Peptides against a protein of PDB entry 4HTP. Designs and how they scored, part 17

Target 1, 231 residues: chain A of PDB entry 4HTP
Amino acid sequence: SQTVASHVPFADLCSTLERIQKSKGRAEKIRHFREFLDSWRKFHDALHKNHKDVTDSFYPAMRLILPQLERERMAYGIKETMLAKLYIELLNLPRDGKDALKLLNYRTPTGTHGDAGDFAMIAYFVLKPRCLQKGSLTIQQVNDLLDSIASNNSAKRKDLIKKSLLQLITQSSALEQKWLIRMIIKDLKLGVSQQTIFSVFHNDAAELHNVTTDLEKVCRQLHDPSVGLSD

## One batch from the design tools (peptide; aimed at target 1 V8 F36 S39 K42)

Design b2_p13_6_s1 (made by RFdiffusion4, then SolubleMPNN; from b2_p13_6, 5 letters changed)
Fold by OpenDDE base, seed 2:
Structure b2_p13_6_s1 (fold): chain B 231 residues (1-231), chain A 13 residues (1-13)
Amino acid sequence: as target 1 above (231 residues)
Amino acid sequence: MNEHLEKLVEELE
């Protein structure tokens, strides 16, 4: 079935997240999220104009924006150290080189950049001169690959985990990989609370999530901002 | 902004 997520580039979500992170004020952060959400809803209405009973929703994006609330996908089993080693191998970085050491020792402040402890930012600067400028993955494809990683982690198929990670990495820009890493580690550092994200999505979203703990259900039932839980 | 997404919407309409 056709979904909005199958048409939306992952780069568009990452650009929105980057704008949110760079914004200083709460109001500006909210504006960037709202603009993305409104565009998504408009696209949904156009895509599904002739189909009234669809299960498609904002869920594919929401589960990447609020990865700590993920309940459908099992654990990835991926930590920063694994990603560091993978990047060193993939990029053929000298083991004793500055970039390899930055990735491995990401918790130790090495430079003037206030990025100490943020693996995703360290990775971004290493990747920026080495990766493609524009990624090719949709939000759906990213979720499919993440599903594969989680499934293969449960099955202890390390080779297949690596294969899916390599596909993600090779088809993503440095900026997209920065955000992908944060999604996997489940810390986006947006500077907005979960409650704020829910409030912008729908007035009843926080309440419904508190009762159900089901992010997909929240996104489906409250897809229309004008239709409440009591309706 | 989401210029690409907006263009995709226009193509669907």
Scores: peptide ipSAE 0.096, ipTM 0.815, DockQ to the pose 0.719
OpenDDE base, seeds 1, 3, 4, 5: peptide ipSAE 0.058, 0.061, 0.016, 0.016; ipTM 0.791, 0.802, 0.513, 0.509

Design b2_p13_6_s2 (made by RFdiffusion4, then SolubleMPNN; from b2_p13_6, 5 letters changed)
Fold by OpenDDE base, seed 3:
Structure b2_p13_6_s2 (fold): chain B 231 residues (1-231), chain A 13 residues (1-13)
Amino acid sequence: as target 1 above (231 residues)
Amino acid sequence: MNEHLEALVEELE
């Protein structure tokens, strides 16, 4: 069956997240998220117009926006140091060069941008002059690759983990990779709380999540903003 | 994002 996530470019989610991060006020951050969500729901209704009983929901996007609440996918086993080494190899960066050292020593303040401790931002600036301008992955494809990484981590297949990571990296822009890194590390730094995200999604979302701890169930049961838990 | 999804909706109609 077709899903909304199979039609939505990962770039569109990343651009939305970038707008949210750059927005100063809570109201503006909420507006950007709401606009993305409303567009998703409209597309869902159009895509599934003739099929009322579908399991498709906002879950593929929500699990990337709130990666710390992921329970279906097992641990990736990926840290910043591993990514740094991978980028140095992939980009053929001189080991003693400034860019390699920035990636390896990302916790040490080295620049004027105040990006100390944020590996994703440091990676972005290294990648920006070296990567594609536009990625080719959908949200579904990103989730499929992340599922592969988690599964192979559990199976201790390091070679296959690297293969999936390379597919993600080579098919993504620098901006998309910044957000992908934050999703893997599970720290988006949006400046909006989990409670705010849930409240915008559905009035009953926080309550249902507190009881079930099942993000997919929350997204599926509360897909329609006009239908509550008590209904 | 809105423009892209709106275009996709129009293609489905």
Scores: peptide ipSAE 0.092, ipTM 0.820, DockQ to the pose 0.815
OpenDDE base, seeds 1, 2, 4, 5: peptide ipSAE 0.083, 0.118, 0.016, 0.017; ipTM 0.808, 0.831, 0.490, 0.472; seeds 2, 5 fail the geometry check

Design b2_p13_6_s3 (made by RFdiffusion4, then SolubleMPNN; from b2_p13_6, 5 letters changed)
Fold by OpenDDE base, seed 2:
Structure b2_p13_6_s3 (fold): chain B 231 residues (1-231), chain A 13 residues (1-13)
Amino acid sequence: as target 1 above (231 residues)
Amino acid sequence: MNEHLEALIKELE
């Protein structure tokens, strides 16, 4: 079945997240999220114009925006150290080189950038001169690869985990990888609360999530902002 | 980008 996520580039989500992060005020952060959401809903309506009762929803994006609420996908088993080693290998970085050491010692401030402890930001600067300017992955493809990683982690298939990670990395820009890392580590640092995200999505979203703890149900049942839980 | 999504919407319309 056709999904909105199969048509939306992962880059579009990442650019939205980047704008949210860079915005200082809550109102501006909300605006950027709302704009993305509204565009998604409009696209959904256009895509599914002739199809009633579709299960497609904002869930593919929402689970990436609120990765700490993920309940469908099992643990990735991926930490910053693993990613650091992978990048060193993939980028053929000298082990004793500055960039390799930055990735491995990401918690120690080595420079003037206040990025200490933020592995994704450190990775971004290492990747920026070395990666593609534009990625090729859709939101659906990213989720499929993340599903693969989680499944293979559960199955203890380390080689297949690496394969999926390599596919993510090689088909993503530095900016996309920055956000992908944050999604995997489950810390986006957007500066906006979960409650705010839910409130912008739908007035009843926080309540429904509190009861069900099912992000997909929240996204599906409250897809239309004008239709409440009582309707 | 919102502009990209808007372009995609126009293609479906």
Scores: peptide ipSAE 0.057, ipTM 0.787, DockQ to the pose 0.755
OpenDDE base, seeds 1, 3, 4, 5: peptide ipSAE 0.051, 0.050, 0.008, 0.008; ipTM 0.783, 0.793, 0.497, 0.498

Design b2_p13_6_s4 (made by RFdiffusion4, then SolubleMPNN; from b2_p13_6, 6 letters changed)
Fold by OpenDDE base, seed 2:
Structure b2_p13_6_s4 (fold): chain B 231 residues (1-231), chain A 13 residues (1-13)
Amino acid sequence: as target 1 above (231 residues)
Amino acid sequence: MNEHLEALVEQLE
């Protein structure tokens, strides 16, 4: 079945997240999220115009925006150190070189940029001159690859984990990889709370999530912002 | 506004 996520480029989500992160005010952050969400809903309505009973929802995006609330997908088993080593290998970085050391020692302030402790930002600057300018992955494809990683982690298939990671990396821009890393590590650093995200999504979203702890159910049941839990 | 998503909507419509 066709989903909105199968049509939306991952780059669009990443651009939205980047705008949210760069925005200083809460109102501006909310605006950027709302604009993405509204566009998603409009696309959903157009895509499913002739289909009333669809299970498609904002869930594929929401689970990437709130990765700490993910319950369907098991643990990735991926840490910053693993990603650092992978990037060093993939990019053929000299092990004793500046960029390799930045990735490995990401917690230590090495520069004036204040990116200490943020592996994703450090990775971004290393990747920027070396990666594609535009990625090719949809949100659905990103989720499929992340599902594969989690499944293979559970099965202890390290080779297949690496394969999926390489596919993610090679088909993503530096900016997309920055956000992908943050999704995997489960820390987006958006500067907005979970409650704020839920409140923008739907007035009843926080309540329903508190009861069910099921992010997919929240997204599906509260897909229409005008239809409440009591309706 | 996600201009790309809007363009996709227009293509469906």
Scores: peptide ipSAE 0.149, ipTM 0.846, DockQ to the pose 0.925
OpenDDE base, seeds 1, 3, 4, 5: peptide ipSAE 0.132, 0.137, 0.133, 0.145; ipTM 0.837, 0.849, 0.844, 0.844

Design b2_p13_7 (made by RFdiffusion4)
Pose (drawn by RFdiffusion4):
Structure b2_p13_7 (pose): chain A 221 residues (1-106, 117-231), chain P 13 residues (1-13)
Amino acid sequence: SQTVASHVPFADLCSTLERIQKSKGRAEKIRHFREFLDSWRKFHDALHKNHKDVTDSFYPAMRLILPQLERERMAYGIKETMLAKLYIELLNLPRDGKDALKLLNYGDFAMIAYFVLKPRCLQKGSLTIQQVNDLLDSIASNNSAKRKDLIKKSLLQLITQSSALEQKWLIRMIIKDLKLGVSQQTIFSVFHNDAAELHNVTTDLEKVCRQLHDPSVGLSD
Amino acid sequence: STFSEEVNEAAES
């Protein structure tokens, strides 16, 4: 019943992605990712130490790191133009004000929102990776159910309980373009030698994370 | 402490 994702602050995923994006070279981008992946694996073993048929995996984090491969969630129905309106309303931004104009007159949208949010209020987030996933699930379902009001509420929960950095990265997860500077092939190859292959045949991110959870155990076994 | 720091400290202990 328990998951690694329920114990990991979304902030730690975000700080990892930030350092990855900030790194100039491939080797350094891989290093930052590998550290988070390796810690996730160590904690997985400690958490599920004496457990039986464990289905937990790196999937809750991997689906955020490779969001373009997201298949389980339907479309979010979220445009950068409406996030601008949501922030203007939420932050009580005067429309003639400098910050409101930056959002309205839209180095992607996530960065503009980052610069707007950085000097403001909350500096430390509270959400875990699991809670972020649960809320993204509600947003995707409510888009399918044509409930734009419930989408606003769920997105408000995500936004108001998160730091500027988390929000920058959350926006990128929703738009599905992280701009990390490291390819999907590279990310799969760091995770597992066989991961790129398994994804080609299955197109199934959760299956790949679960089946190839152990790096020393290949597809042949 | 971050998640990686806490996991490493627990591994050293």

Design b2_p13_7_s1 (made by RFdiffusion4, then SolubleMPNN; from b2_p13_7, 9 letters changed)
Fold by OpenDDE base, seed 4:
Structure b2_p13_7_s1 (fold): chain B 231 residues (1-231), chain A 13 residues (1-13)
Amino acid sequence: as target 1 above (231 residues)
Amino acid sequence: MSFVEKVRKMEEE
């Protein structure tokens, strides 16, 4: 079935997340999220105009925005050290070179940006001069690849994990990869709480999530902001 | 054109 996520470039989600992260105030952060969400809902209505009973929802985006609440897919089994090694290999970085050492020693403060401990930011600067300017993946495709990684991790198929990671990397900009890394590591550093995200999504979202712990159910049942849990 | 911009244009048409 056709989904909104199959039409939304992953780059646009990443740009939204970047704007949220860079925003200083809570209100500005909320505005950026709300604009993306409202656009998603409007596009949903247009896409499904002739179909009343669809299971499509904001869930494909929400699970990337709140990756720590993911319950559908199993663990990726991916850590910063694995990604560092993968990037060194993929980019053919000298192992004793500056960029390789930055990736491997990401916890050590290096440079003026204060990005110590944030592997995704360190990776971004290494990738920026070496990667595509614009990625080609949709949100649906990103989720499909992440599903593949989780499934193959459970099955201990390391070669297939690498294959899916390479597809993510080679079809993504440096900015998109920064956010992909944060999604995989499950720390977006948006500066806005889970409760705020739920509150903006729907007034009853936090309550429903607290009861069900089912992010898809929250997104589906509370797709319409005007329809509450008691309705 | 961003996704948000595309949606805005769709509403204007």
Scores: peptide ipSAE 0.468, ipTM 0.905, DockQ to the pose 0.976
OpenDDE base, seeds 1, 2, 3, 5: peptide ipSAE 0.463, 0.464, 0.461, 0.467; ipTM 0.903, 0.904, 0.902, 0.904

Design b2_p13_7_s2 (made by RFdiffusion4, then SolubleMPNN; from b2_p13_7, 9 letters changed)
Fold by OpenDDE base, seed 4:
Structure b2_p13_7_s2 (fold): chain B 231 residues (1-231), chain A 13 residues (1-13)
Amino acid sequence: as target 1 above (231 residues)
Amino acid sequence: MSFVEKVRALEEA
């Protein structure tokens, strides 16, 4: 079945997240999220105009925006050190070189950027001169690959995990990889709370999530902002 | 085609 996520470039989500992160005020952060969400809902309505009772929802995006609330997908088993080693290998970085050491020692302040402890930002700067300018993945494809990683982690298939990671990396820009890393490690550093994200999504979203802990259910049942839980 | 462009295309169809 056609989904909105299969049509939305992952780059567009990442650009939205980047704008949210760079925004100083809560109101501006909310605006950027709302604009993306509204576009998603409009696209949904157009895509499914002739189809009632679709299961499609904002869930594919929401689970990437709030990765700490993921309950469907099992743990990735991926840490910063694994990603560092992967990038060193993939980019053929000298092991004793500056960039390799930055990735491996990401917790140590290595430069003028106050990015100490943020592996994704460190990776971004290493990747920026080396990666594609534009990625080709949709949100659906990203989720499919992440599902594969989680499944293979559960099955202890390390080689297949690496394969899926390589597919993500090779089809993503440096900016997209920055956000992908943050999604994998489950820390987006957006500067907005979970409550704020839910409140913008739907007035009843926080309540429904508190009861069900089911992010997909929240997204599906509260897809229409005008229809509440009591309706 | 950007996400925004895709939305517009669907609205016009």
Scores: peptide ipSAE 0.116, ipTM 0.786, DockQ to the pose 0.539
OpenDDE base, seeds 1, 2, 3, 5: peptide ipSAE 0.105, 0.105, 0.107, 0.116; ipTM 0.779, 0.775, 0.781, 0.781; seed 5 fails the geometry check

Design b2_p13_7_s3 (made by RFdiffusion4, then SolubleMPNN; from b2_p13_7, 8 letters changed)
Fold by OpenDDE base, seed 5:
Structure b2_p13_7_s3 (fold): chain B 231 residues (1-231), chain A 13 residues (1-13)
Amino acid sequence: as target 1 above (231 residues)
Amino acid sequence: MSFVEKVREMEEE
């Protein structure tokens, strides 16, 4: 079935997240999120104009924006050290070189940017001069690959995990990879609370999530911002 | 064009 997520480039989500992160004020952060959300809902209405009983919702995006609330997908089993080693291999970085050491020792950066402890930012600067400028993945494709990683982690299929990771990496810009890493590690550092994200999505979203702990149900049941829980 | 920009264009048509 057709989904909004199959039509939305992952790059556009990442650009939105980047704008949110760079914004200083709460109001500006909210504006960037709202613009993306409103566009999603409008596109949904157009895409599903003749199909009223669809299960499609904002869930594919929401689970990437609030990855700590993921309950459907199992653990990835991916740590920063694994990613560091993968990047060193993929980019053919000298093991004793500056960039390899930056990735491996991301917690104690020698650089001037103060990115200590943020592996995604360290990776971004290493990747920026080496990666394509625009990725080719949709939000649906990213979620499919992440599902594959989680499933294969559960099955202890390390080779297949690597394959899916390589597909994500090779089809993503440095900026997209920064955000992808943060999604995998489950820490986006947006500077906006979960409650704020829910409040912008729907007035009843926080309440429904508190009861159900099911992010998909929240997105599906509260898809229409004008229809409340009591309706 | 971004997704947001594409949606805006769709509404104007």
Scores: peptide ipSAE 0.426, ipTM 0.884, DockQ to the pose 0.976
OpenDDE base, seeds 1, 2, 3, 4: peptide ipSAE 0.418, 0.419, 0.418, 0.425; ipTM 0.883, 0.883, 0.882, 0.885

Design b2_p13_7_s4 (made by RFdiffusion4, then SolubleMPNN; from b2_p13_7, 10 letters changed)
Fold by OpenDDE base, seed 4:
Structure b2_p13_7_s4 (fold): chain B 231 residues (1-231), chain A 13 residues (1-13)
Amino acid sequence: as target 1 above (231 residues)
Amino acid sequence: MSFVEKVRAEELA
């Protein structure tokens, strides 16, 4: 489809999120987010130069950055234990092996990294030597697959959930999978608040979201940072 | 080249 999200590699969002997470100060975190957002808006303007009244917005990215605010798609029904088992199967890890046990017992301190309780980080280190270096998915494709997962969860089609998960996994780097896991679990651990994300996106974003609880509406209506709610 | 870099370079599709 003719959307910005169909042109933005998921890897680029993940690298942005990684930079945000690694940044120490609020200002640096904000800078990384702003650079991505500004690029998105600029690309949007170029992509839709000859098209008026498009529904395209930052929403495809925003819903991945603030997954806890997702209201369009239903619950995934995916927990860390399911992902652990899936990875053990997919990677053909010995069930009693070190890596399998790390995934299954991700809450237990590993001693190597202070990543206890963060399944995504545990998974990252298991995946890093085993996965492709660069993923091939766009943000649009990731959202399509996540939509499929949510839909199939609602329909209680576990087989199709697994199928979509496998598509995500097999086309993603270890880093991309780390962030994908966090998106699914709905905890990105960016070190910046929801309020900060909204404030950077648009001055009126928090207010509009508080009233509507509609993330897509926020992204669409406040796409232009110079146009406020009262305009 | 990353998405951000492409936009900066005006390599827009």
Scores: peptide ipSAE 0.333, ipTM 0.846, DockQ to the pose 0.674
OpenDDE base, seeds 1, 2, 3, 5: peptide ipSAE 0.323, 0.317, 0.324, 0.331; ipTM 0.839, 0.839, 0.841, 0.845

Design b2_p13_8 (made by RFdiffusion4)
Pose (drawn by RFdiffusion4):
Structure b2_p13_8 (pose): chain A 221 residues (1-106, 117-231), chain P 13 residues (1-13)
Amino acid sequence: SQTVASHVPFADLCSTLERIQKSKGRAEKIRHFREFLDSWRKFHDALHKNHKDVTDSFYPAMRLILPQLERERMAYGIKETMLAKLYIELLNLPRDGKDALKLLNYGDFAMIAYFVLKPRCLQKGSLTIQQVNDLLDSIASNNSAKRKDLIKKSLLQLITQSSALEQKWLIRMIIKDLKLGVSQQTIFSVFHNDAAELHNVTTDLEKVCRQLHDPSVGLSD
Amino acid sequence: SNPTMEELIEELE
């Protein structure tokens, strides 16, 4: 019943992605990712130490790191133009104000929002990766259910409980373009030698994370 | 290493 994702602050995923994006070289981008992946695996063993048929995996984090491969969640129905309106309303931004104009007259949207949010209020987030995933699930379901009000509420939960950095990365997760500077092939290859292959045949991110959870155990086994 | 997960492991041990 328990998951690694329920114990990992979304902030730690975000700080990892930030360092990845900031790194100039491939080797350094891989290093930052590897460290988070390796810690996730160590904690998985400690958490599920004496457990039986464990289905937990790196999937809750991997689906955020490779969001373009997201298949389980339906479309979010979220445009950058409406996030701008959501922030103007939420932050009580005067429309003639400098911050409101930056959002309205839209180095992607996530960065503009980052610069707007950075000097403001909350500096430390509280959400875990699991809670972020649960809320993204509500948003995708409510888009399918044509409930734009429940989408606003769920997104408001995500935004108001998160730091500027988490919000920058959350926006990018929703738009499905992280701009990390490291390819999907590279990310799969760091995770597992066989991961790129398994994803080609299955197009199933959760299956790949679960089946190839152990890096020393290949597809042949 | 991620300090949050590493510290949780110590607590679990």

Design b2_p13_8_s1 (made by RFdiffusion4, then SolubleMPNN; from b2_p13_8, 6 letters changed)
Fold by OpenDDE base, seed 2:
Structure b2_p13_8_s1 (fold): chain B 231 residues (1-231), chain A 13 residues (1-13)
Amino acid sequence: as target 1 above (231 residues)
Amino acid sequence: MNENLEKLVEELE
């Protein structure tokens, strides 16, 4: 079945997240999220115009925005050090070079950038001059690859984990990879709380999530912002 | 609205 996530470029989500992160005020952060969400809902309505009772929802995006609430996927088993080594290999960075050392020693940056401890930001600057300007992955494809990583981690198939990671990396811009890293590490640093995200999504979202702890159910049952839990 | 998503909506309408 067709999903909204199969049509939405991952780049669009990343651009939204970037805008949210760069915004100083809560109101502006909320605005950017709301705009993305509203557009998603409009697209959903158009895509499913002739289909009743679809299970498609905002879940594919929401699980990337709130990765700490992921319960469907098992652990990725990926740490910053693994990603650093992968990037060094993939980009053929000299092991004793400045960029390799930045990635490996991301917690103790020698540079002027206040990005200490933020591996994704360090990676971004290393990747920016070396990666594609525009990625080619949809939100669905990103989720499929992340599912693969989690599944293969559980199965201890390191080779297949690497394969999926390489596919993610080679088909993503530096900006997309920045956010992908943060999704994998489960720290987006958006500057907005989980509660705020839920409140913007639906008035009853926080309550339903507190009861069910099921992000997909929250997104599906509360897909329409005008229809509450009691309706 | 996200301009890219808006374009996608327009393509479906």
Scores: peptide ipSAE 0.042, ipTM 0.781, DockQ to the pose 0.885
OpenDDE base, seeds 1, 3, 4, 5: peptide ipSAE 0.035, 0.035, 0.015, 0.014; ipTM 0.756, 0.690, 0.455, 0.454

Design b2_p13_8_s2 (made by RFdiffusion4, then SolubleMPNN; from b2_p13_8, 7 letters changed)
Fold by OpenDDE base, seed 2:
Structure b2_p13_8_s2 (fold): chain B 231 residues (1-231), chain A 13 residues (1-13)
Amino acid sequence: as target 1 above (231 residues)
Amino acid sequence: MNENLEALVKELE
């Protein structure tokens, strides 16, 4: 069955996340999230106008926005050091060069941007001058690749993990890769709380999540902001 | 994607 996530570019989510991160005030952060969510719901209504009993929901996006609440996928088994080594290899960076050392020693302050400890930001600046291709992945494709990584990690298939990571990297812009890394590491640094995200999504979302701990159920049951849990 | 869906996707950007 068709899903909204199969049509929405991953770049659109990343752009929204970037706007949220750059916004200083809570109200502006909320506005950017709300705008994305409203557009998603409108797209859903248009896509499924003749099909009322669909299981499609905001879940594919929500699980990337709140990756710490992911319960369907097992652990990726990916650390910053693994990504650093992968980027060094993929970009043919000299191992003793400035950029390779930045990636490997991401926790050490370099004094340039104050991004010590934020591997995704360090990676972004390394990637920005080197990424020549526009990102082409949909949200669904990103989730499929992440599912593959988690599955192959559980199966100890390191080569297949690398293959999926390479597919993600080669089909993503520097900005998309920054956010993808943060999703994998499960720290988006949005500056907005989980509670705020739920409250914007639906008035009953936090309550339902507290009871079920199932992010997909929350997204599916509370897809319509006008329909409550008691309805 | 039809023109309507494409327009809706663009609103997400």
Scores: peptide ipSAE 0.036, ipTM 0.684, DockQ to the pose 0.236
OpenDDE base, seeds 1, 3, 4, 5: peptide ipSAE 0.033, 0.034, 0.014, 0.014; ipTM 0.735, 0.676, 0.465, 0.463; seed 5 fails the geometry check

Design b2_p13_8_s3 (made by RFdiffusion4, then SolubleMPNN; from b2_p13_8, 6 letters changed)
Fold by OpenDDE base, seed 1:
Structure b2_p13_8_s3 (fold): chain B 231 residues (1-231), chain A 13 residues (1-13)
Amino acid sequence: as target 1 above (231 residues)
Amino acid sequence: MNKNLEELVKELE
């Protein structure tokens, strides 16, 4: 079945998240999220114009925006240290070099950018001169790879976890990887609350989530902003 | 190269 997520580049989501992060005020942050959401809904309507009762929704994007609310996908089993080691290996970074040490000691303030404790930002600067300028993954493909990682983590298949991670990394820009890391670690640092995200998505979203704790159900049932829970 | 969401929307309109 056709999904919006199978068409939308992961880069578009990342660009939106970057705009949100860089925005100073709540209103501007909300605007960027709303614009992405509105475009998604418009695309959904166009894509599914001849099909009623589709299960497609904003869920593929929402679960990446609010990764802490993920309940369908099991734990990745991935920590910053694992990613650091992977990047050192993949990029062939000297182990005693500046970049390798930055990744491994990401918690220690270096004074360079003030990114201490934010592994994703440290990784971004290491990756920026070394990786693709534009990624090739769709939101669906990212979710598929993340599903694979979680599944293989459950199955204790470390080799397959690495394979999926490499696919994510090699097909993503530095900016995309920054956000991907934050999604995996489940800390986006957007500067907006979960409540705000839900509020922008739908007036009843927070309420429905509080009752069901089912993010997919929230996205599906409240896909239309004009249709409430009581309707 | 992947088209952005706005371009994708326009193609479906």
Scores: peptide ipSAE 0.070, ipTM 0.750, DockQ to the pose 0.397
OpenDDE base, seeds 2, 3, 4, 5: peptide ipSAE 0.062, 0.081, 0.076, 0.087; ipTM 0.750, 0.759, 0.754, 0.767; seeds 3, 4, 5 fail the geometry check

